# Peptides against a protein of PDB entry 3ESW, part 10

Target 1, 322 residues: chain A of PDB entry 3ESW
Amino acid sequence: NNIDFDSIAKMLLIKYKDFILSKFKKAAPVENIRFQNLVHTNQFAQGVLGQSQHLCTVYDNPSWHSIVLETLDLDLIYKNVDKEFAKDGHAEGENIYTDYLVKELLRYFKQDFFKWCNKPDCNHCGQNTSENMTPLGSQGPNGEESKFNCGTVEIYKCNRCGNITRFPRYNDPIKLLETRKGRCGEWCNLFTLILKSFGLDVRYVWNREDHVWCEYFSNFLNRWVHVDSCEQSFDQPYIYSINWNKKMSYCIAFGKDGVVDVSKRYILQNELPRDQIKEEDLKFLCQFITKRLRYSLNDDEIYQLACRDEQEQIELIRGKTQ

## One batch from the design tools (peptide; made by RFdiffusion4, then SolubleMPNN)

Design b1_p8_8_s4 (from b1_p8_8, 4 letters changed)
Fold by OpenDDE base, seed 4:
Structure b1_p8_8_s4 (fold): chain B 322 residues (1-322), chain A 8 residues (1-8)
Amino acid sequence: as target 1 above (322 residues)
Amino acid sequence: EFLKKVLE
């Protein structure tokens, strides 16, 4: 009896695929009840849900992508990418080209395009006057600022001329293409959109301890790669825990295809208490939201994403053992 | 003010 190992392998693969797909079927009534109870009773869960409703989908806007691509100096960007790519002896068409593109986008964004704003320049005194600015507090947006998803406006007084300068904290990334300044929130927001505009798989990473960054899925490295526009950092997830000695509790990644607790990638030391939610409930929450985000996908797409998720989970487990 | 104390 020649055991047709090929037929057995095919059958096992089919059964495995079916098993994986079964996890992504429509949520059972009990799961819906658990989810509803969790988001109604746990503030952290409610926050994660609220962020997912925005961050997972907002950047998938073709009109925004067009505006971004029209605004950036694409000739400069691709010239620099091509130069560095050729210098390292790579052939055209290699998957590694996208890594060079992301590295150049990091350079371009930090060096040429966007500015860090601790304090705004005085609107009256002009450029390089931020040192003369004293914070007076924050207020709500005015009618014009409200058009651009402004949550708060920081108010500053110029010590030189006495005039008031408003620093609106815009959440509209298209407005940020005009203003070209901000802190980690504005940087990450616009940079996430920029990466998405190049057709890349990108996640927005929220850290509970007041920082945000991106992850890019490198087809060359076949994994999620840390990307921080503020730091011009590529694949340096250790910078927060090690270089900054930052204490952290949660890092949550938000993408079009899922929500993932990526804390294990970034929290290498100085871990703060994870007391905002039970670990089991957080895992359930992320999986539940991820499942919802994939409801419109076909079985092959779901399977491919599930394989990617499993690979990431293995990576996150192994990373703590190194 | 997240002062980057980069420990050099």
Scores: peptide ipSAE 0.018, ipTM 0.670, DockQ to the pose 0.011
Fold by OpenDDE base, seed 2:
Structure b1_p8_8_s4 (fold): chain B 322 residues (1-322), chain A 8 residues (1-8)
Amino acid sequence: as target 1 above (322 residues)
Amino acid sequence: EFLKKVLE
């Protein structure tokens, strides 16, 4: 009897799909207990959970997407994308077009749209007066600032005129479309929303050592791509460990479909002790949150995302991109 | 390139 290898292969694929889907079923009581105990006993786990409750969903706001698209110079952006896309002789509609779009958005955001703010300019003396500003500390928001999800306000005094200038650290990305300035927090926050507004798969990456950036899922490269708006950087995950010689312990990516420890992508040298949580518990935590985020997805969506997750894990282990 | 800070 000739073994029908095609029939066997099809059957194995079905069984494999069913196996993968079984992992995303409702959490067992034991998993719920483990999760609750972990977030109640481990401060780092509680922090990751807290961040996931905000960062995984806040950018999936259609009204915000509309406001972003109405605010950006889309004509300029697409003109530049089309120009660069045409130079490389690629056909219109290829998956690589989105890579060109993200690269142009990085350029546009840094060069034309947003400003880095170490210290604010003096509100009285005007532009290019930040050198005259002395920090006095931080305080809570006033009644107006509190409307825009402001956690803290940095206070500066002008050495020239004595005027006080407030630098509110707004977490409302729509307010950032108006203010057009900030540090890595404001940059990453607004840029994450911008990328989402174009319908892209985007994650917010939190580094424990006081930096934040984005990841974009490139359909052309078939992987998550490092994106740092502050550096106008595309696919340069090494810049922190190598170029900056930065010491780091944890990098956690937060997206609508999951939470992932991406430390292996970015921590290439100068690794700090990972002593905030057991590795097994961190892995469990990220998987548990991811499972919850996918609870409403259909079987095909779950399967496709699980395949993507597996490829990412292979990439992170091997240190190789395709 | 220089180190960035999250001060929030």
Scores: peptide ipSAE 0.024, ipTM 0.677, DockQ to the pose 0.011
Fold by OpenDDE base, seed 3:
Parts: structure tokens; sequence; C-alpha cells
Structure b1_p8_8_s4 (fold): chain B 322 residues (1-322), chain A 8 residues (1-8)
């Protein structure tokens, strides 16, 4: 009896695919009830849901992608990518080229394009006058500032001329292409859009302890890669816990295809209490939102994403063996 | 201490 191992293997693969796909079918009534109860009773869960409703979809805007690509110095960017790619002896067509592109975008954004703003320059005195600025507090946007999804405006007085300078905290990333300044929120917001404009798989990572960054899915490395525009950092998830000695509790990644607790990637030491939600409820919440984001995808797309999710979960459990 | 205030 020659056991046809090939036939058995094919049958097992089909059954496995069907099993995986079955997990992404429409949520049962009991799951919907659990979800509704969780977001109504837990503030952290409500926050994660609210963020997912914005961050998972806002960057998938073709009109914005066009505006970004028209605004950036693409000739300079690709010239630098090609130079570094050739220097390292890579052949054309290698998936590693995209990693070089992301590294150059990090360089270009920090060095040539965007500015960190602790304090604004005085609107009257001109450039390099931020040292003369005293914060007076924050207020709501005026009629012009309100056009660009501005929730808060920081107010500064110039110690030299006495004039008031407004620093609106814009959430419209297209407005940020004009202003070209901000803090981690503005940096991450616009940089996420920039990466998306190149057709990349990108997630926005929210840290509860007042920081934000990106993850990019590298086809070369076959994993999610840490990307921080503020730090010009590529694949350095340890910088917060180790280099900054930052204490953290939660890191949540928001992408078009899912919401994932990525805390294990970034919280390597100095872990703060994870007391905002039960671990089982957070896992359920992220899975439930992810399932909803995939409702319109076909079986092959769902299966591919599920395989990627399992690989990421294995990575997060094993830790990077240093 | 870079208080990276995220716009909540």
Amino acid sequence: as target 1 above (322 residues)
Amino acid sequence: EFLKKVLE
C-alpha cells in the first residue's frame, strides 16, 4: 500500500486553509455582544477603537498620495537610493531596494524636508528667533486654522518685539506638507502618509506614553520593521526601552489590514503596569477589529494576511534572539 | 526630557 504522501499533504493544506478562513467569517452574535460591552465599559478599549476608525483608513487616499509625490524631491530621493544601492553591490530587482528607499526617505525627511518645533520662530522677527519665544498656553483654532483639522493652537509671545505667534497643531497631513514643522505627532502623521504614497505596507504605532512611530513591512526581511522619522531610525525597536530608558505599557499598531499589540517588540525593559485592560480582552479587541477590516477581502488575501499574522506572533513570542 | 506630546 504505497501511501500517497503528496495527496495527503495536499488534502491537509486544503483543510488547513479552510480552517484559517473559517476564523475570518462574520462575527457570531456572542462576539458582537462581547465587543460592544468591552468598548462601552473600558476606556482604553474605546480609545483603541476610536484610533482604529481613523488611523486604519485615513492614509489610503490616492489624492493625498499624488500631492505628496508632487511635493517631494523625487529626483534627489531616487538618486540617493540608487547610489547607496549600487555601493553595496546589489543587483536590480532585489526586494532589498525598498529598504534602501525607506532609509533614504528617513534621511530626506529629517535632514531636508521637515523641522522639529519645540518653539516657533517669531512671525515678526523672522528665522532663528525661537529662543525669544515664551509660551502663553493653548487655545482653540481660528477660522483659517480650523480648515486643516486643528484641535489646539499653542500661543507664544516674543520677548524681543512683544508680538504673539501662533503654533497650530494641525492633523491634516497635507497642511503639514506646507508648514513642514512639528513634534512627534506631526512627524509620524506626515511620514506615515509619505510611506503610503510609495505604495508601502505601513502601520501607525501608538505608544500610551506619549510617542508615535511607524512600522513598514519589508518584503526583503519578510517582517514588520520599526521606522521612526523623528530619530531617522530603521529597524531599531530597542531605542525607546534601551537607549532612552523609556518606561512603557502599551504599543498598538494601526494599519489598513489590522490592529496589533506590538508591545513585546518595543518594551524590552522598564515595563509599566498593563492595568488598563485585561490581556485577553485586548487580544480579543485587536482580533475583532482586524477581522472587521478584512471583511471585504477575498479568501486568498485573508489567507496570506493570516499567515503573515502568525509569523509576526511567533516573532513577538520568541523575541529577537540577540 | 523631550516631552513628545502626541496630539491626543
Scores: peptide ipSAE 0.020, ipTM 0.643, DockQ to the pose 0.011
Fold by OpenDDE base, seed 1:
Structure b1_p8_8_s4 (fold): chain B 322 residues (1-322), chain A 8 residues (1-8)
Amino acid sequence: as target 1 above (322 residues)
Amino acid sequence: EFLKKVLE
């Protein structure tokens, strides 16, 4: 009996695909109970769920993408990308062009478009007057500020003219296209939207220790790439642990297709206690939310994403980005 | 260590 090895291989591949797909079926009643109990009893789990409900979906807005593309200097951006691509791009194929695009967007955003704001300039005295500003505290938004998802407004008094300047902490990224200033939250919020507006696969990374950044899925590198708009940084996940000597406990990535604990990519030393949730419960939580985000996808999309997830998990274990 | 502020 000639063993048809090709038929066996095909059958094994089908069974493997079915096995992978079975992991993304609708949650069993017992899993729903576990999930509900976890988010009701664990504050960290509730926080991750709350963030996922916003960060995983908010940037998938075609109207916002159009506004972004109309606001950016696309001629300048593509001119610079083309210039860099022309130096070496022919040997590496078309996929490397997107890496050059992301690098230029980092440059453009930090150097030409957005501003870091420790303290605002005085509204009366004009530009470069932040040195004269004294913080008075924070208050709730006024009627105008409330239109742009503002929860907190920082209040400053000018030591020179005595006038009050308001620095609203806007969560509406479209408003940030106008104001063009902020701290890591505003930077990451708008930059995530910018990358999404170019049709890229992007995740928002939340670090528990008061920092946020992006990840971009590079088709050229075939992996998730660290992207920090504040630092104009591409593929430097070590900068926090090594360069900053930052102590960290959790880094969670939020994207349209899933929630992933990416702590192993960024926490290389000075790890703080991971005592907010059991590791098994965090893994369960991220997988459960990821399943829910993928419920509307077809079997081929689910399978492709699952293969990507497995590759990422192998990468995180092996430390390939170090 | 420079601490960056997130959105409130």
Scores: peptide ipSAE 0.019, ipTM 0.644, DockQ to the pose 0.011

## One batch from the design tools (peptide; made by RFdiffusion4, then SolubleMPNN)

Design b1_p9_1_s1 (from b1_p9_1, 6 letters changed)
Fold by OpenDDE base, seed 5:
Structure b1_p9_1_s1 (fold): chain B 322 residues (1-322), chain A 9 residues (1-9)
Amino acid sequence: as target 1 above (322 residues)
Amino acid sequence: LINEALSLL
């Protein structure tokens, strides 16, 4: 009996695909009840759900992508990418070009485009006057600021001229293309949109301990890659735990195709208590939201994404062997 | 809250 190993392998692959696809079917009534109870009883779960409703979909706006591409110096960006790709990239294949693009976008964004704003410059005294600015507190937006999804406005008084300067914390990333300044929230918000505008698979990473960054899916590296626009950082997930000695409890990634607990990628030491939710409930929550985000996808898309998810879970369990 | 983190680079 010549065991047709090829036929067996094909049959096993089909059964495996069907098994994977079965996990992404519409949630059972019991799962819906568990989900509703969790988000109604656990504040952290409610927060993750609320963030997912915004962050998973807001950046999938073709009109915003066009405005971004019209605003950036694409000639400079592609000139720099082409220059770096021409040195080393041809030997590694076309997929590495995207890694060079993301690295150049990090450079361009930090060096040429956007500014860090600890304190605003005085509107009356002009540039390089932030040293003279005293914080007076925060208030709600005015009628103009409210048009750009502004929840808070920081108020500063100039010690030199006595005038008030407003620093609105805009959440509209298109307004950030005009203002070109902010802190980690504005940086990550606009940079996430920029990466999406180049057709990249991008996630927004929320850290509970007051930081935010991106991940992009590198086709060259075949994995999710840490990207921090504030730090001009590419594939350096250790910078927070090791270089900053930052204590952290949760890092949650939000993308169009899923919500993932990525804490294991970034929390390498000095872990804070994970006491906001049970680990099983967080895992369930992320999987449930991810399942909902994929309900309109075809079987092949679902299967490809599920393969990526499994590889990421293996990576997160093994730790990156650098 | 998420908007208060300082860049180190």
Scores: peptide ipSAE 0.044, ipTM 0.769, DockQ to the pose 0.014
Fold by OpenDDE base, seed 3:
Structure b1_p9_1_s1 (fold): chain B 322 residues (1-322), chain A 9 residues (1-9)
Amino acid sequence: as target 1 above (322 residues)
Amino acid sequence: LINEALSLL
């Protein structure tokens, strides 16, 4: 009796694929009720849902990608990528080239393109006058500022000339291509769009303890890679917990294909209480939103993403045992 | 000091 092991293996692979696909079918009525009750009764769950409705889709705008690519010095960027890629002796067509591109985009963005704004310069006194600026508080946007999705404007008085300078907190990333200044929110918002404009798989990571960054899916490393534009950081998830000694409770990643609790990647020490939601309810919430984001995908796309998700979950478990 | 990512969301 020659056991046809190849036929058995093929049949098992088909059954496994069907089993995985069955998990991404339309939610049962009981799951919809659980989801609705969770987002109506838990403020943290409502916040995660609200963020997912914006952050999972806003960056998938082809018109914005064109504007970004027209605004960046692509000749400088690719020249620097090619130089560093060639220096390390890599062959053309290696998936590692994209990691060099992301590293150069981090350099270019921090060194050549965008500016950190603790305080604005005085509109009257000109450049390098931020030291003379006193905060007066925050106000609502004016009619011009409101055109660029501005929720808050920080108000500063110049100690030298007495004039008022406004620092609008713009949420429109296209306006940020013009203003070229901000804090972690503006940095991460525009940098997420920049990475997306190169056709990359990118997630926006929200930390409850007032920081934001990106993750890029490296085809070379075959995993999600930490990317922080403020720090010019690539693959350094430890910088917050270890280098900054930052206390954190939640890190949630938002991408076009899913919402994932990535806290285990970044919270290595100084963990704050995770008391905003039950762990089972957070896991359910992220899975439920992820299923909804994948409803229009075909069976092969769903299967590939599910395999990637399983690998990430294994990685996130192993990181606690080292 | 990275201030208020949360002021944008």
Scores: peptide ipSAE 0.045, ipTM 0.790, DockQ to the pose 0.013
Fold by OpenDDE base, seed 2:
Structure b1_p9_1_s1 (fold): chain B 322 residues (1-322), chain A 9 residues (1-9)
Amino acid sequence: as target 1 above (322 residues)
Amino acid sequence: LINEALSLL
């Protein structure tokens, strides 16, 4: 009996695909009950759910993508990308071009487009007056600021002229295209939208210890790549734990196709207690939200994403075996 | 492993 190994391999792949797809079928009643109980009883779970409802979908707006592309200096960006890509002689194929694009977008965003705002300049005294600004606290938005999804306004007094300057913490990334200033939140928010506007697979990473960054799925590297617009950083997930010596407990990635605990990629030392939720419940929560985000996808899309998920889980377990 | 298994098909 010549064992048709090709036929067996094909049958095994079909069965494997069916097995993978079976995990993404509608949640069982028991899973829905577990999910509802978890988000009602655990504040961290409720926070992750609330963030997923915003961060997983808000950047998938074609109207916003058009406004971004109309606002950026695309001629400068592509000129710089083409110049860097030409140095490597195209030997690494078309997929590496996107890595050069992301690196240039990091450069352009930090150097040419957006500004760090620790304190605002005085609206009356003009530029380079932030040193003269004393914080008075925070207020709710006024009627104009409220139009741009502003939750908080930082209030500053100028020590030189006595005038009040408002620093609205806008969450509307289109307003950030106008204001072109902020802290890690505004940087990551607008930069996530920018990357999405180029059709890239992007996640927003929330760290519980008050930092935020992006991940980009590199087709060249065939993995999720750390991207921090504040740092102009590409593929340097160690910067927080090693360079900053930052203590961290949780890093959660939010994308259109899933929610993933990426803590193992970024927490290399100085781990804080993971006491906000049981590890099994966090794993269940992320998987359950991911499953919901994929309910409208076809079987091939679900299968391809599940293969990416498995590869990422292997990477996160092994650490960076470069 | 899965990409290797898919490339062997």
Scores: peptide ipSAE 0.000, ipTM 0.421, DockQ to the pose 0.283
Fold by OpenDDE base, seed 1:
Structure b1_p9_1_s1 (fold): chain B 322 residues (1-322), chain A 9 residues (1-9)
Amino acid sequence: as target 1 above (322 residues)
Amino acid sequence: LINEALSLL
């Protein structure tokens, strides 16, 4: 009996695909009960759910993508990308072009487009007057500021002219295209939208210890790549743990297709206690939210994403971001 | 996942 190894291999691949797809079927009643109990009883789980409801979907807005592309200097961006890409003589293939694009977007955003704002300039005295600004505290938004998803307004008094300057903490990324200033939250929010506007696979990474950044899926590198707009950093996940000596407990990535605990990519030393949730419950939570985000996808899309998830899990276990 | 798939074979 000639064992048709090709037929066996095909049957094994079909069974494997069916097994993978079975994990993404509609949640069983017991899983729904576990999920509801977890988000009701655990504050960290409730926070992750609340963030996923916003961050996984808000950037998938075609009207916002158009406004972004109309606002950026695309001629400058592509001229710089083409110039850097031409130096490598096309040896690495066409997929590397998107890595050059993301690197140029990091440069353009930090150097030409957006500004860091510890304190605002005085609205009356003009530019480079932030040194004269004394914080008076924070208050709620006024009627105009409330139109742009503003939760908090920082209030400053100018020591030279006595005038009050308001610094609204806008969460509307389209308003940030106008204001072009902020801290890590505003930087990451707008930069996530910018990357999405170029049709890229992007995740928003939340760190519990008051920092935020992006991940981009490089088709050239075939993995998720660390991207920090504040630092103009590409593929440097070690900068927080090693260079900053930052202590961290949780890093959670939020994308359209899933929620992933990426802590192992960024927490290389100085790990803080992971005491906010049981590890099994966090794993269950991320898988359950990811499953819900994929309910409208076809079997081939689900399978391709599941293969990508498995590759990422192997990477995170091996500690090989290289 | 591979170990679970192999355990079902």
Scores: peptide ipSAE 0.000, ipTM 0.427, DockQ to the pose 0.141

Design b1_p9_1_s2 (from b1_p9_1, 6 letters changed)
Fold by OpenDDE base, seed 5:
Structure b1_p9_1_s2 (fold): chain B 322 residues (1-322), chain A 9 residues (1-9)
Amino acid sequence: as target 1 above (322 residues)
Amino acid sequence: SILEALSLL
């Protein structure tokens, strides 16, 4: 009896696909009750939910993508990408070109486009006057600043001329294309939109200990890749724990297709207590939000994303055993 | 989980 191993393999793959798809069906009533209880009783869970409602969908705006592409020097960007791609001499397929694009976007954004703002320049004294600026505190936005999703305005006094300069912390990434300055929040916000505008698969990573960055899904590397616009960093997840010796408790990635605890990728040493939520409840929360984000997808899309999720979980487990 | 079993390989 020649065991038709090919037929068995095909049947196993079908059953496996059906099993995976079954996990992404509409949540059972018991799961909905668990979710509701969790977000009403746990502040950290409520925070993750609140962030997911914004960060998972805000960047999927075609009008914003058009404005970004019209604002960037695309000729310079593609010229530099083509130049770097041509050096490797290896036709290692079309997928590696996207990694070169992300690396050039990191360069372009940090070197040519956006500025770090510890303190603003004095509006009266002009450029390169930030050294003369004294912080007076923060206040709410005025009527004009409020148009651009501004939560806080930092107030500075110039020691030279005595004038007040406002530094509004805009959350509207289109306004950031005009202002072209900020801190880690503004950098990551606009850079996430920029990457999305090129049709890339991107997540926003929130760290509880006051930092934020991106992840990009590299088709060449077939994994999620760390991307920090502030650092011009590509595939260096260790920089926070090792180079900065930063202590961290949680890193949560927010994308259109899911919410994932990526703490294992970035927290390599000096882990802070993970006391904000039970690990099982955090895992449940991320999975539950991810299921909701995928409810409109077809079976093939769900299956492909589930395969990515499994590969990422394997990566995150193996990275702790090395 | 299958993932935990695969992490041991």
Scores: peptide ipSAE 0.007, ipTM 0.461, DockQ to the pose 0.102
Fold by OpenDDE base, seed 1:
Structure b1_p9_1_s2 (fold): chain B 322 residues (1-322), chain A 9 residues (1-9)
Amino acid sequence: as target 1 above (322 residues)
Amino acid sequence: SILEALSLL
């Protein structure tokens, strides 16, 4: 009997696809009970769920994408991308153009568009007066500030003129297109929206130890790429653990198609205790949220994303970004 | 994993 190896291979591929798709079916009653118990009993799990409800969907707003594209100097951006792309030629293929775009957006955002703000300038004395500013504390937003998803306002007094300057910590990224200043939170929030406005696959990465950055899915590199707008950094996941010698416990990536523990990509040394949740429960939580985010996708989309997830998990286990 | 899928065959 000639074993038809081609028919066996096709049957195995079908069974494998069906197996993968079976993992993304509606959650069983037991999984729903486990999820509910976990988010009610574990504060870290509740925090991850709360972040996912915002960060996984907020940037998928076509009206915001239009406002971003109307606000950026697209002529300058594309001129610079074309100039850098022309140096390497077409030898690497068309997909590398998007990597040049992300690198230029990092440059443009840090150098031309957005400002780091430790302390605000005095509203009365004008530019370059932040050295004269004394913090008085924080308070809730006023009626105007509350329109732009502001939870906290930092209050500063000018030592020169005695006037009060308010620094509202806006979470509305459209308001950040106007204010063009902030810390890591404002930088990452607006930069995530900017990347999404170019139609890119982007995740927001939350680090428990008070930092945030992006990941971009490079079609050229066929992987998730570290992107930090504050640092103008592309594909340097080691900068926190190695260059900064930062101690970290958790890095969680939030995207439209899933929630992923990416700690292994960024925590290369100086790991802090991972004591906020059991590892099995965190894995379950991320998979459960990811499954919910994919409920509206077709079988081919689910399968392609699952293949991408498997490649990422292999990368994270091997500790090889290259 | 592919290994888990193969273990169910």
Scores: peptide ipSAE 0.008, ipTM 0.486, DockQ to the pose 0.177
Fold by OpenDDE base, seed 2:
Structure b1_p9_1_s2 (fold): chain B 322 residues (1-322), chain A 9 residues (1-9)
Amino acid sequence: as target 1 above (322 residues)
Amino acid sequence: SILEALSLL
């Protein structure tokens, strides 16, 4: 009996696809109960759910993408990308070109477009006056600031002129295209939208220990790549644990197609206690939210994403075998 | 992984 290995391989692939697809079918009643109980009883789970409801969908706005592309100096960006791409002579075409695009967007955003704002300049004294600013605390937004999804306004007094300067912490990324300043939150928020506006596959990474960054799915590298707009950093996930010696407990990635615990990518040393949720409950939560985000996708899209998820989980377990 | 095994098929 000549074993038709090709026929067996095809049959195994079909059965494997069906098995994978079976995991993404409608949640069983028991899973819905477990999910509801978890988010109602665990504050960390409630926080992850709340973030997913915003971060997984907010950047998928075509009108915002148009406004971004109209606001950026695309001629400068593409000129620089083309120049860097032409140096390496890579035959990989559009796949590697996208990595150059992300690297240029990091450069452009940090050097030409956006500013770090530890303290605002005095509205009365003008530029380079932030050194004269004393924090008075924070308050709620006024009627104008409230139009731009502002939850908090930092209040500063100028030591030189005595005037009050408001620093609204806007969460509207379109308002950030105007203000062009902020801290890690504003940087990551607008930069995530910028990357999405180029049609890139992007996640927002939340760290419990008060930092945020992006991940970009590189088709050239065939993996999720660390991207920090604040640091102009591409593929340097070690910078927090090693360079900053930062202690961290959780890093959660939020994308349109899933929520993933990426802590293993970034927490290389100085791990803080992971005491906010049981590991099995966090894994369940991320999988359950991911499953919900994929409910409208077809079987081929679900299968492709599930293959990507498995590859990422292997990467996260093995560590960077670079 | 099963995927690595399937990519070899």
Scores: peptide ipSAE 0.012, ipTM 0.524, DockQ to the pose 0.426
Fold by OpenDDE base, seed 4:
Structure b1_p9_1_s2 (fold): chain B 322 residues (1-322), chain A 9 residues (1-9)
Amino acid sequence: as target 1 above (322 residues)
Amino acid sequence: SILEALSLL
């Protein structure tokens, strides 16, 4: 009897798909109780949930994507992408083109579009006057600043003219297209929206130790790629732990399709105590939020994403053994 | 999971 290995393989694939799908479809009442108890009792879990409610969906706005694409110099961007792509001898239609696009967007954003703001320029004295600015503290937003999701306003006094300059910390990325300045928060916020506006799969990575960056899913590399707009960095997850010698405890990635603890990708040395939540509870929390984000997806989409998640988890495990 | 077994190695 010739064992039909193809029929057995197909049957195993169907059963495996059904098994994977069963994990995403059934929210047991016990899981809901565990989730509610966790987010009511653990402040870190509350923070992760609160961030997920914003960061996982806010960038999926077609109206914002249109405004971004209308604001960027697309002719310059694509001219530079095409130039570097052709220089390396690639043919049109290769998935690698998107990696060149992200690298040019990093260049364009840092060099041509956005400005780092340690201190604002004096509104009265004009450009290149930030050295004359003394911090006075922070205030709440005024009525105009409040229209653009401003949480805090840094106040500066000019040592030359004595005038006060306000630096509102806007969270509205459309307002950041106008202001074109900020720190890591404003940079990552607007750059995440920019990448999403090109139809890319992007995650916002929050580090507990006051840094933020992106991850882009490269179809060419078939993995999540580190992207830091502040550093003009592509695929350099080691820069924080190794180059900066930064101490870190948690890195959490927030995307439309899930929430993932990516700490293993970025925390290579100088790990701080992970004492904010139990590891099992963090794993449960991320999986539970991810499951909720996928409730409207079809069985094929859920299965494809579950396969991607499995590959990422294998990568994150193997990366500690190198 | 296979992943949990691999995370213990």
Scores: peptide ipSAE 0.009, ipTM 0.479, DockQ to the pose 0.062

